# Designs tried in a protein design run: peptides against a protein of PDB entry 3MAZ. Part 44

Target 1, 99 residues: chain A of PDB entry 3MAZ
Amino acid sequence: VLNPMPACFYTVSRKEATEMLQKNPSLGNMILRPGSDSRNYSITIRQEIDIPRIKHYKVMSVGQNYTIELEKPVTLPNLFSVIDYFVKETRGNLRPFIC
Target 2, 99 residues: chain A of PDB entry 3MAZ as posed
Amino acid sequence: VLNPMPACFYTVSRKEATEMLQKNPSLGNMILRPGSDSRNYSITIRQEIDIPRIKHYKVMSVGQNYTIELEKPVTLPNLFSVIDYFVKETRGNLRPFIA

## One batch from the design tools (peptide; made by RFdiffusion4, then SolubleMPNN)

Design b2_p17_3_s3 (from b2_p17_3, 9 letters changed)
Fold by OpenDDE base, seed 2:
Structure b2_p17_3_s3 (fold): chain B 99 residues (1-99), chain A 17 residues (1-17)
Amino acid sequence: as target 1 above (99 residues)
Amino acid sequence: SIPEEDANNFDEFERAE
């Protein structure tokens, strides 16, 4: 079985992603979705550390890698690594949304 | 394409301590 995309990838808008995360928080709190360009993506998260907070990140396709657009950009080899980065850097607080 | 809302307004990411 091939897994070309992370399980938390959905062809949804920013608004729809937010609604998905709000309606079913027990299924996860991170969604990967299409970006402005065909090879770019966006990450939408809903963390509840203190209060519920919705945030979005840009994931740019650069060559054969992906760069998370941050003050200090993070470049990773594939989208699975991008998801893993968010999970690990939050010590498991962020989890992929599995519908 | 996607909604214009995704053209801007992205956040900074904070790592867990």
Scores: peptide ipSAE 0.447, ipTM 0.807, DockQ to the pose 0.167
Fold by OpenDDE base, seed 5:
Structure b2_p17_3_s3 (fold): chain B 99 residues (1-99), chain A 17 residues (1-17)
Amino acid sequence: as target 1 above (99 residues)
Amino acid sequence: SIPEEDANNFDEFERAE
């Protein structure tokens, strides 16, 4: 049984995620994807403040929670909260990519 | 070395002011 995943989760590579965001910026600018480890993930964003910039953030599974690897790490209870964090902290500038 | 699929940014993303 597969637990539900955020709508912006796609089983894609780093390269494909980047291309998805570049091709259809109107659909959103944030993708959640699998990491090299089965229980870890990565967030790929295409944030456009001055110019479009692609960045990747590691989301590490720690027990039943997830930690976003930032200069100041943030631990959250689930992947939905991880997505919400990025949206909230940017006041909507980052939006989940919905294809 | 970090695998290609693994994220490697640690800096803060651009937050709203």
Scores: peptide ipSAE 0.229, ipTM 0.773, DockQ to the pose 0.247
Fold by OpenDDE base, seed 4:
Structure b2_p17_3_s3 (fold): chain B 99 residues (1-99), chain A 17 residues (1-17)
Amino acid sequence: as target 1 above (99 residues)
Amino acid sequence: SIPEEDANNFDEFERAE
């Protein structure tokens, strides 16, 4: 059984993700995309707190979980939880990009 | 594989206060 991916997942490069977020900011500001050749991913965001800022995060597949690589790593059970984490921790400032 | 720029440049995450 193939589990579904978050709606903001796109098979795009870092550059393409950045362009998508810049072109249509009203559709959301967070994209999940392929990382390494393994089951790793990257998150690209475009926050507008003071000025527009593009940032990227690494999401590593570890066993059956996923770890957001930060100074203090955050491990979550699935990619949906990863997206939810970014949404909640920013009080909704980050929203999945829905094209 | 992924572009080299996407492999070695990542940011830290800031939570909302």
Scores: peptide ipSAE 0.399, ipTM 0.780, DockQ to the pose 0.167
Fold by OpenDDE base, seed 1:
Formats: sequence, C-alpha cells, structure tokens
Structure b2_p17_3_s3 (fold): chain B 99 residues (1-99), chain A 17 residues (1-17)
Amino acid sequence: as target 1 above (99 residues)
Amino acid sequence: SIPEEDANNFDEFERAE
C-alpha cells in the first residue's frame, strides 16, 4: 500500500520549483520535490516577509521517518507532517503550493 | 542522481514569533 503524496509535491527541478513559486505566489509559497537520491526530498520556499527570499531545505529519509535538515534538525513520521511543520511554525505564512 | 538539485540551506526559515 502506497500513501498519496502531499498536494504540494511536484516532480520538478530546483529551478522549476523556483519559477513556479515566483510566477504564481498567490497559489502558495512551498513546494516539495524529489531529491538527488531516491526516498530523499527537498523543500523549496519563497517567503516574503520583508523581501522575497528563496530557500531550499533537505528532507532526508531515515528509516520510516523524515528529517528536515535545519540548524536544529527536526524528525517527523511522514511527508504530510513535514509540510504541516512548515505551515504551523510560520502560523500559515508558508502555504503549500497548489497548482 | 542529481546533486545540484539537493537543498543547501541550513539556516532556519522565518518562523512566527
């Protein structure tokens, strides 16, 4: 049984993700995309609290969990939780990009 | 694999206070 992926998951490159977020900021500002290796992912965000800033965060698959590579790493049970973490920690400032 | 696609930011994203 395979669980569905978060709505903001797209099989796009870093460049494509950046372009998507820049082109339609009203659709959201966070994209989950494939990493260089299978089972690993990357999060691309475009926050514009002061000015637009593009950032990329590595999401590493570790066993059955996922670790967001931050100064203080965060480990979560699934990709949905990863997305929720970004949303909650920013009180909705970060929103999944829904195309 | 595509190494250039890997994320490279470690700094914290802007969190809500």
Scores: peptide ipSAE 0.213, ipTM 0.764, DockQ to the pose 0.232

Design b2_p17_3_s4 (from b2_p17_3, 9 letters changed)
Fold by OpenDDE base, seed 1:
Structure b2_p17_3_s4 (fold): chain B 99 residues (1-99), chain A 17 residues (1-17)
Amino acid sequence: as target 1 above (99 residues)
Amino acid sequence: MIPEEDANNFDDFRRAA
């Protein structure tokens, strides 16, 4: 059975994700998208701290879990948890892009 | 080709928090 994807998941490219975030910042600043490799994902963000900055994170599927590629990797059971981690770790600065 | 991901930490967010 196919599980649903997080609301901020879009089948878009790196460039398209960047454009979406820049065009409608009020809708959120974080997008989950397909990675270049099979079953992997990327998270594109537009952080809003001092000035807007676009960054891309790598999320690797490992077995049935997902590992966020960080200096100190974080492994979570599903993509919903991945999104939650990004929101909580940034204390709400990052919010899923919903359109 | 599309560049690899360029972020691997949340230092900016922690610094601002």
Scores: peptide ipSAE 0.469, ipTM 0.854, DockQ to the pose 0.446
Fold by OpenDDE base, seed 3:
Structure b2_p17_3_s4 (fold): chain B 99 residues (1-99), chain A 17 residues (1-17)
Amino acid sequence: as target 1 above (99 residues)
Amino acid sequence: MIPEEDANNFDDFRRAA
């Protein structure tokens, strides 16, 4: 049985993800989307601290796990854990975009 | 051509918390 994708996953482009976050910020500020290469992903966020800032993170599939491309890379067992990591590490500032 | 990913840390979030 195939696992479902996180609720904030959308098959959208970088540009579309940015527009979604800007248009409806009340729905969340984090989107998971397909990366440039097969089996890889990107996380697009709209950080709202002092001023809104769009940022993109790289998530690489490595074997059966996923590695978030950070200064100190973090490897997690599934995409749900990846989303959870983003929420926790930002102390709840980031919330999944639920459309 | 699309820009590369431009974020690799959460320093801004930790500073503002």
Scores: peptide ipSAE 0.460, ipTM 0.847, DockQ to the pose 0.447
Fold by OpenDDE base, seed 2:
Structure b2_p17_3_s4 (fold): chain B 99 residues (1-99), chain A 17 residues (1-17)
Amino acid sequence: as target 1 above (99 residues)
Amino acid sequence: MIPEEDANNFDDFRRAA
């Protein structure tokens, strides 16, 4: 039994996540999805600062924690914290996609 | 084949803020 997942988690592909964000931008611009490797994840975002841009971040499951693959990696205790980090680091520009 | 993730920073967001 898996622990509860963030509301913006969807078992979708990279392509599907992109389509979801493009189709309903008012619902949010950040999706958490399964990564290519077991227990890893990807964050797909649609930033809309100037023009819409799709980006994908890598979130690695490391032991009991999760590491966001950044220039300076950040390790957090759970996926909820990962989502929170994305929201805070972008000063609220990124919001979880809720449908 | 799935492309690798293409983002590793939040520089765009920090510049916009």
Scores: peptide ipSAE 0.468, ipTM 0.851, DockQ to the pose 0.427
Fold by OpenDDE base, seed 5:
Structure b2_p17_3_s4 (fold): chain B 99 residues (1-99), chain A 17 residues (1-17)
Amino acid sequence: as target 1 above (99 residues)
Amino acid sequence: MIPEEDANNFDDFRRAA
């Protein structure tokens, strides 16, 4: 059984995600992608505050939940909540990349 | 060499907002 994934989820590599964000900034600046480990994920963003900066966050699968690897870790029940958290914490600066 | 995930806060966003 395959559960629905957020619209900004793409089965792409770190490099591909970076290229997608750089090529079409108007489509969004945040991509969710598979991590190097099974069932883990990474979030790649293109921050545009002063100059464009690519950053990568780690999202760990823990049981049936997900933990965002931050200085103060945050655990959420699903990946949709993870995306929402990124949007909220950045006050809307980050928006999911929608092709 | 590919760097691992290194971002662990939203400080830049909070300062800019």
Scores: peptide ipSAE 0.465, ipTM 0.848, DockQ to the pose 0.474

Design b2_p17_4_s1 (from b2_p17_4, 10 letters changed)
Fold by OpenDDE base, seed 4:
Structure b2_p17_4_s1 (fold): chain B 99 residues (1-99), chain A 17 residues (1-17)
Amino acid sequence: as target 1 above (99 residues)
Amino acid sequence: DPFASLEGSEDWVEEPE
């Protein structure tokens, strides 16, 4: 059965997501969470290439699609594609947080 | 740089706790 939300989705705040990633880095370094607005989301990541760095991104619902707010915005058809984008673009550096 | 495409638009807006 395909769940309606990605496995790394958690109903947590920005602060809680940051704490989750910092406390258990071995479980992954990317969390999808509710945004400040209805139907919008946020992605919290923990970069680990050089030094640990927490970053947050907006994922805005636009029509039936989702746009990742980047310098060069990326629009995708669903949240699963959003997670996949982050994984692929970073060549696997980002992995969904699974606990 | 694996994160090159993710530069430029971080969410700096504070969210409710």
Scores: peptide ipSAE 0.372, ipTM 0.759, DockQ to the pose 0.383
Fold by OpenDDE base, seed 2:
Order: structure tokens, then sequence, then C-alpha cells
Structure b2_p17_4_s1 (fold): chain B 99 residues (1-99), chain A 17 residues (1-17)
């Protein structure tokens, strides 16, 4: 089955995403959600290398691509690549939240 | 540090609830 959006995408707010990750950490620690502006998104993560820490990142729609707002911005062709980037950059520490 | 590339780049803008 082809899903047009990553499995960890949910139409939830920043607050709801935080609650989801805190309530069921065994299901994953990364959520993709709608941003404040149309066609923009946000990534909410719960890193657990030491103590649980919630962080949020902006994923801006730029043309047909997406740019992760980092110190050194990263532009990728689609949202699946965005999720993959977070997974590989953290060497698997981050995993998509699958409910 | 697996999060080194992500540090210091958080989004602090509040979004609609």
Amino acid sequence: as target 1 above (99 residues)
Amino acid sequence: DPFASLEGSEDWVEEPE
C-alpha cells in the first residue's frame, strides 16, 4: 500500500505530539506534523541518549523540496527523505512513531 | 554525539493548538 505521507505523520499540534511521544515511548520517538503555515511541517522528537528531551524542528516547503531548519540547512526532495535524514543522522536513535 | 548535527537548531515558534 502506497502512503503519500510518512507513517509517522499525524495531524496533531505541538502539544499533542509531545504527549504522544511521552505516553508511548516504545512506539517511537519522532513525529511529523503540520506546521503553522500551509505546506510547512514540524518534526517533534524525544531524544533518549541520556535523559528524555523534547525538541522541535521546522521543515519548510521550498519549491518542490523541503528544507530542515538547522544550523546548516539541509534540503531534501520529499518528506520520506526528511524522516530518513533524522534516522540516519542519529544513527538509529530516532525512530518514526508508529501508532 | 548522535544529535550533534541537530543541536542548536530547534524551532521555538509556538504553533496553533
Scores: peptide ipSAE 0.381, ipTM 0.771, DockQ to the pose 0.382
Fold by OpenDDE base, seed 1:
Structure b2_p17_4_s1 (fold): chain B 99 residues (1-99), chain A 17 residues (1-17)
Amino acid sequence: as target 1 above (99 residues)
Amino acid sequence: DPFASLEGSEDWVEEPE
């Protein structure tokens, strides 16, 4: 049984996610998408502090938790917490893309 | 820098179109 996914989750490729964020920046700047492996995911963001910049992060499934692959890794209990982390850490600069 | 805590390993895995 699979629990509901975050609203910003889309079954899209890295390229498509990038295009979505660039085309409609007013809808948000963060997308959660499937990773190369079945239980892993990726986060694609569009920074807008200075010059628009696209970045991709690995979200690895570890047991029942998820680890964001950062210089200082962060492990969270679910994907909703992962999205929340990105929003809070950037003080609202990142917002989930809602189409 | 609001993105300071997000420094680190980016996903460099290539994905098909």
Scores: peptide ipSAE 0.380, ipTM 0.759, DockQ to the pose 0.367
Fold by OpenDDE base, seed 5:
Structure b2_p17_4_s1 (fold): chain B 99 residues (1-99), chain A 17 residues (1-17)
Amino acid sequence: as target 1 above (99 residues)
Amino acid sequence: DPFASLEGSEDWVEEPE
């Protein structure tokens, strides 16, 4: 049974995610996508503070939680919380890509 | 810097298509 996924989740590759964000920046600048492993995910973002910068993060499934691979890892209870973290941490600079 | 907490830990390893 697959629970609902965040609206910015797309079954796309790293390259495709990058292209999506670059092509339609007005739709958002953050995408959640499948990781290299079945239960892991990746987040692709497009920073727009100075010049556009694409970055990718690993979101690892750990037990019933998810850990964002950062210098100081952040563990959250679900993928919705992961998206929320990116939005809040950047004070709204990051917005989920909705098409 | 809104991205300060997210810097320095990006995954640059290319994932399979």
Scores: peptide ipSAE 0.378, ipTM 0.758, DockQ to the pose 0.382

Design b2_p17_4_s2 (from b2_p17_4, 8 letters changed)
Fold by OpenDDE base, seed 2:
Structure b2_p17_4_s2 (fold): chain B 99 residues (1-99), chain A 17 residues (1-17)
Amino acid sequence: as target 1 above (99 residues)
Amino acid sequence: DPFASLDGSEFWEEEPE
């Protein structure tokens, strides 16, 4: 079966995503969700290197690609690659939330 | 620091009403 969206994508608000990550940290610490504008998304993470920290990042749809809004923007071909970037960039500290 | 490239780029948004 083809899944057009990453498994960690949920149609939830910033608040709901925060609650999901805090309630079940063992299921993962990264959620992809709808952004404020159509075709744009947000990434919500629960960083736990020292103390738990909830942070959000913008993922902008640009043409057929997606750009992660960072100090040094990163453009990728699809949302699966976006998730992969967050996992690899953090050396596995971030893992997609699967419920 | 595994989060060095991410830290400082967080954004704020209003919750949908």
Scores: peptide ipSAE 0.533, ipTM 0.850, DockQ to the pose 0.356
Fold by OpenDDE base, seed 4:
Order: structure tokens, then C-alpha cells, then sequence
Structure b2_p17_4_s2 (fold): chain B 99 residues (1-99), chain A 17 residues (1-17)
């Protein structure tokens, strides 16, 4: 049983997430998925500015917050804020994958 | 560049998460 999660959260592997994004790009281009550790997560995106590019990012649980592992790390209070960050930072180029 | 803050921070592992 999981607490409420972002709509683009799926219990899928890196490979499965990649396949989902490639198969149905019209449904969105960002997936949140479990990381290697139970309390950590990964973000898989399909960037489509020039050519399609699959990329993965770490989202680490730190206390009660979450840190997106970027060159300049970003710490946020919940996973909904994490998704919002990716959407806003890319000016809407990233959209949560809704299946 | 909408992805400027994300580019370069991607992770790749032999056994990826």
C-alpha cells in the first residue's frame, strides 16, 4: 500500500520506463519510478528538443525531504513538488506520463 | 535552453536504478 503518489509514478524498471515513453510519446515524457533503494526514486525523461534522448535522474530521500541529484541539487518537501520542478524548469517541455 | 539545469546531471550505471 502506497500513500498518494504523483500520477506519473509507476513501479517499473529503467528499461520498462524507457519503453513506455518510446511507445506512447503522446501520453507524456516523464516517469517517476522506484530507485535501487526503497525510499529513493528515479526520474526517466524523453527529451525531444532536437532528437529524442532518454535520460535518468536520481531523487534521493533526505530526512523528510527529497533531493534531485543535479549539478546544483534541489531539495523539495514531497514528490509532487519534484514533478512540478521538472515541469517548471523545462518550461513545460516535460509533462508527466499519464497512462 | 529549457533543459540547461538538467543537462549533465544524468546518471548511468552498470546496474541502473
Amino acid sequence: as target 1 above (99 residues)
Amino acid sequence: DPFASLDGSEFWEEEPE
Scores: peptide ipSAE 0.529, ipTM 0.847, DockQ to the pose 0.395
Fold by OpenDDE base, seed 3:
Structure b2_p17_4_s2 (fold): chain B 99 residues (1-99), chain A 17 residues (1-17)
Amino acid sequence: as target 1 above (99 residues)
Amino acid sequence: DPFASLDGSEFWEEEPE
């Protein structure tokens, strides 16, 4: 039995995540996926302000929390909060990919 | 700019990450 993960979490590679977002943009533009190391993750987004842009961010496990590696790091208590942060910070421009 | 806090922090790594 595993702990629940955000709905936009998929066990996919960077390439697969990119293809998912490009193929079905109407389903959302943000995916959470496994990182190269255990307990770490990556966020892949498809930003569409002017032209479509695929970007990736690191989410590092630190103790019982998670830190989003940004110019100004953000530490949150769980992965659900991480997803919530991306949605709120971008004023809703980012939405979890729900397949 | 809604992406101001994110822009510039993107990372690039070879697969599978």
Scores: peptide ipSAE 0.530, ipTM 0.852, DockQ to the pose 0.371; fails the geometry check
Fold by OpenDDE base, seed 5:
Structure b2_p17_4_s2 (fold): chain B 99 residues (1-99), chain A 17 residues (1-17)
Amino acid sequence: as target 1 above (99 residues)
Amino acid sequence: DPFASLDGSEFWEEEPE
């Protein structure tokens, strides 16, 4: 059984994600990708407040939930909620990358 | 600052995920 993944999830490396965001900025600026561990993930963003800046965040699988590794950690029930959090927290500045 | 809660929590490793 394969559960649905967010539309901005791609099985790509850190480098590939960076290239995707840089090549087509009009398609979005946030990608969810596999982490080094099978059940963990990483978020790659292209922040464009001043100049474009690529940044990465860790999303750890904890039981049936996911914790975004921030100074003040945020635990959410699924990956869709993780994406929603990044969108809301940045007041819409981040948008999922949709090919 | 839209990124206030995110800034400072970026992760960088020698061999990144």
Scores: peptide ipSAE 0.526, ipTM 0.847, DockQ to the pose 0.377

Design b2_p17_4_s3 (from b2_p17_4, 8 letters changed)
Fold by OpenDDE base, seed 2:
Structure b2_p17_4_s3 (fold): chain B 99 residues (1-99), chain A 17 residues (1-17)
Amino acid sequence: as target 1 above (99 residues)
Amino acid sequence: DPMASLEGSEFWEEEPE
């Protein structure tokens, strides 16, 4: 009934995530994916305000929580909250990619 | 700018194994 991972999580590489977002921009512009190290993750986004821009952010597993590596780090209790943060912080500009 | 809080925080990484 309830997925243990956010719907926008995919076991894909940075390159594949970029391709997914570019191919179907109408499905969303944010993907959660495995990071380079163990239990860490990465967020890949695609913005198209002026020109297409792909950016990546670190989501570090810290104990039972997750820290988004920003200039001012944000720690949240689960990955669903991480996705929610990106959506709300950007006032809906970012939307999870739902394939 | 709704993306202001994320600006400058992007990173580059190696592909996962």
Scores: peptide ipSAE 0.258, ipTM 0.777, DockQ to the pose 0.323
Fold by OpenDDE base, seed 4:
Structure b2_p17_4_s3 (fold): chain B 99 residues (1-99), chain A 17 residues (1-17)
Amino acid sequence: as target 1 above (99 residues)
Amino acid sequence: DPMASLEGSEFWEEEPE
């Protein structure tokens, strides 16, 4: 049994996440999903500013924290903070997908 | 550009077999 996870977390593959975001864009544009390695995660987003664009980001477990694999890595204490970072950093452009 | 801080950091993972 998993501990409490962000509302936009789904046990889906990269492809499934993409399909979810494409099918119901009004429900949000960001999904947190399991990564290829245990205890790691991936973020899948769908932008539609000019043309539909799907992008993925790595969220790596490092000790008791999580590091978002960015040009300038960001380390946060939990997955809720990770989601919060994506929302705030993009000034609300990214919103968690709530199904 | 609200997405500026994320550009260039994307990755593409292979689909699981």
Scores: peptide ipSAE 0.275, ipTM 0.781, DockQ to the pose 0.383
Fold by OpenDDE base, seed 5:
Structure b2_p17_4_s3 (fold): chain B 99 residues (1-99), chain A 17 residues (1-17)
Amino acid sequence: as target 1 above (99 residues)
Amino acid sequence: DPMASLEGSEFWEEEPE
C-alpha cells in the first residue's frame, strides 16, 4: 500500500521515464520514479536548452525525511516537498510531468 | 542560471536486470 504520491510519480524505469519525457515534452519535463532500493527514488528531467538532455538525480530516504543528493544536499519532510523544491529552485524551469 | 544548483549532481543508474 502506497501513501499519496506526487502527481509526477510513476512506477517506471529510467528508460521508460526518458521515453515519456521525450514523447510528450508539453506535459512537463520532470518525473519522480522508484530508485534501485524500495525506499529511495530518482528524479529524471529533460532539458532542451541547447540540445535535448536527460539527467537523473537521487532522492534518498533518510529516516522519515528525504535528501536530494546535490552538491549541497537538501533534506525535506516528504516527496511533495521534493517536487516543490525542484520547481521553486529552478524558478519554474522544471515542471512535473502530468499525463 | 536557475539550473545552477543541479549542476554536477546528476548520476547515471545501471540498467535493471
Scores: peptide ipSAE 0.283, ipTM 0.783, DockQ to the pose 0.349
Fold by OpenDDE base, seed 3:
Structure b2_p17_4_s3 (fold): chain B 99 residues (1-99), chain A 17 residues (1-17)
Amino acid sequence: as target 1 above (99 residues)
Amino acid sequence: DPMASLEGSEFWEEEPE
């Protein structure tokens, strides 16, 4: 049983997320998806500065919070905050993929 | 670089069977 999920959350694989972002870049460049373990997630982004570059980040469930696995980990209260962090931290470079 | 904080933090995972 899950609470409401961010609009950019899709129950897709790493491969499917990559394809979605490549197919419609105008809809956004960031997707939240299920991780390999229950209650964990992954973030897939697509950058296109020079050439298309796909990268994936781990979002680990820790108690009632979530930790984005970065060089300097960031812990937030919910997945909405996780998405917000990626948007704000990148000053808008990353935008949630909305179908 | 607005993406600097994310550099080096990528991870690898197995594709679904």
Scores: peptide ipSAE 0.274, ipTM 0.778, DockQ to the pose 0.363

Design b2_p17_4_s4 (from b2_p17_4, 9 letters changed)
Fold by OpenDDE base, seed 2:
Structure b2_p17_4_s4 (fold): chain B 99 residues (1-99), chain A 17 residues (1-17)
Amino acid sequence: as target 1 above (99 residues)
Amino acid sequence: DPFASLEGSEFWEEEPE
């Protein structure tokens, strides 16, 4: 059994990802999706610390690695690590959306 | 704030046609 992409990866638009997270919040609050350019991706999250907030982050493919576009960029070896970073960085507040 | 490192880094993109 092969698992080349994280379970929370879906070939959906920004709008569709937002709708998925809002419709079934119990399934998770983070989605990885295709970016506007080839080999790039976007992360859509729904944080609920105070009020629900939908936010999007850019994940750029750089060589064989991936860089999360943050004020202080973070480069990781694969998309699984990208998902792990978001989970750990937010101390578990973000969880991959598993449909 | 568990989202402190993410704040201010959100981006906007156009929806595909």
Scores: peptide ipSAE 0.530, ipTM 0.853, DockQ to the pose 0.337
Fold by OpenDDE base, seed 4:
Structure b2_p17_4_s4 (fold): chain B 99 residues (1-99), chain A 17 residues (1-17)
Amino acid sequence: as target 1 above (99 residues)
Amino acid sequence: DPFASLEGSEFWEEEPE
């Protein structure tokens, strides 16, 4: 049983996430998925500024918060905030993949 | 650059998550 998760969360592998984003780019370009550890997650994105680029980021569960593993780490209170961060930071270039 | 804050933070592993 899981509490409500962001709409772009899917229980898929890195490979599957990549394929989803490439197959239906019109549905969004960001997916949240399970990490290698039970309480950690990964973000897979498809940048489309110049040429399509698939990239992955770690979202680590730390206590009751989540830290996005960036050069300058960002800690947020929940996964919804994590998704919001990616959307805002990229000025809307990233949008959650809604299947 | 909209992706400036994400630049260089991508992760790649032999057995990726």
Scores: peptide ipSAE 0.521, ipTM 0.848, DockQ to the pose 0.373
Fold by OpenDDE base, seed 3:
Structure b2_p17_4_s4 (fold): chain B 99 residues (1-99), chain A 17 residues (1-17)
Amino acid sequence: as target 1 above (99 residues)
Amino acid sequence: DPFASLEGSEFWEEEPE
């Protein structure tokens, strides 16, 4: 039995996530994937303000919450909120990859 | 810049075997 995960979550590697975003940019530009350690995750994005740029961010499980490892860390109650944060923070420039 | 809060926070990881 698995708890529901965000629609943009895929059990893929950093390389696979990069390839997915580059191959089908019209489907979105943000993927949530498993981290190297259990209960941790990584966010892979493809920002396209001027030229395509692939970047990765760490999401650490802390107790019942999740902390996005940024210069100014952000702690949220669940992974759905993490995705929502990236969408809102970038004013819609990031959209979950849905295939 | 809509990505200002994310800049400088990228991390690196090794690919699995």
Scores: peptide ipSAE 0.527, ipTM 0.855, DockQ to the pose 0.345
Fold by OpenDDE base, seed 1:
Structure b2_p17_4_s4 (fold): chain B 99 residues (1-99), chain A 17 residues (1-17)
Amino acid sequence: as target 1 above (99 residues)
Amino acid sequence: DPFASLEGSEFWEEEPE
């Protein structure tokens, strides 16, 4: 039995994620993707407040939880919560990319 | 700034060989 992944999860590289967000900005501006190591992930966003800016963040799997590598680390119980955090923290400016 | 908490935490990955 395996749990489903967030809708914005794609098995793509950093470059591919960037291209996806730039090509179809109306579909969302946040992608969750595999990290360099197993069980770790990366978040790619396209910030659109003023000038479009592509940025990436690290999500580390720690035990049964996930820690978003920020200045003030945030630990959450699952990847759905990780996505929710990015949406809420940015007051809705980030939205999951739904292809 | 909605992105204040994310500022300065950008992650840089090395490209595959």
Scores: peptide ipSAE 0.533, ipTM 0.852, DockQ to the pose 0.338

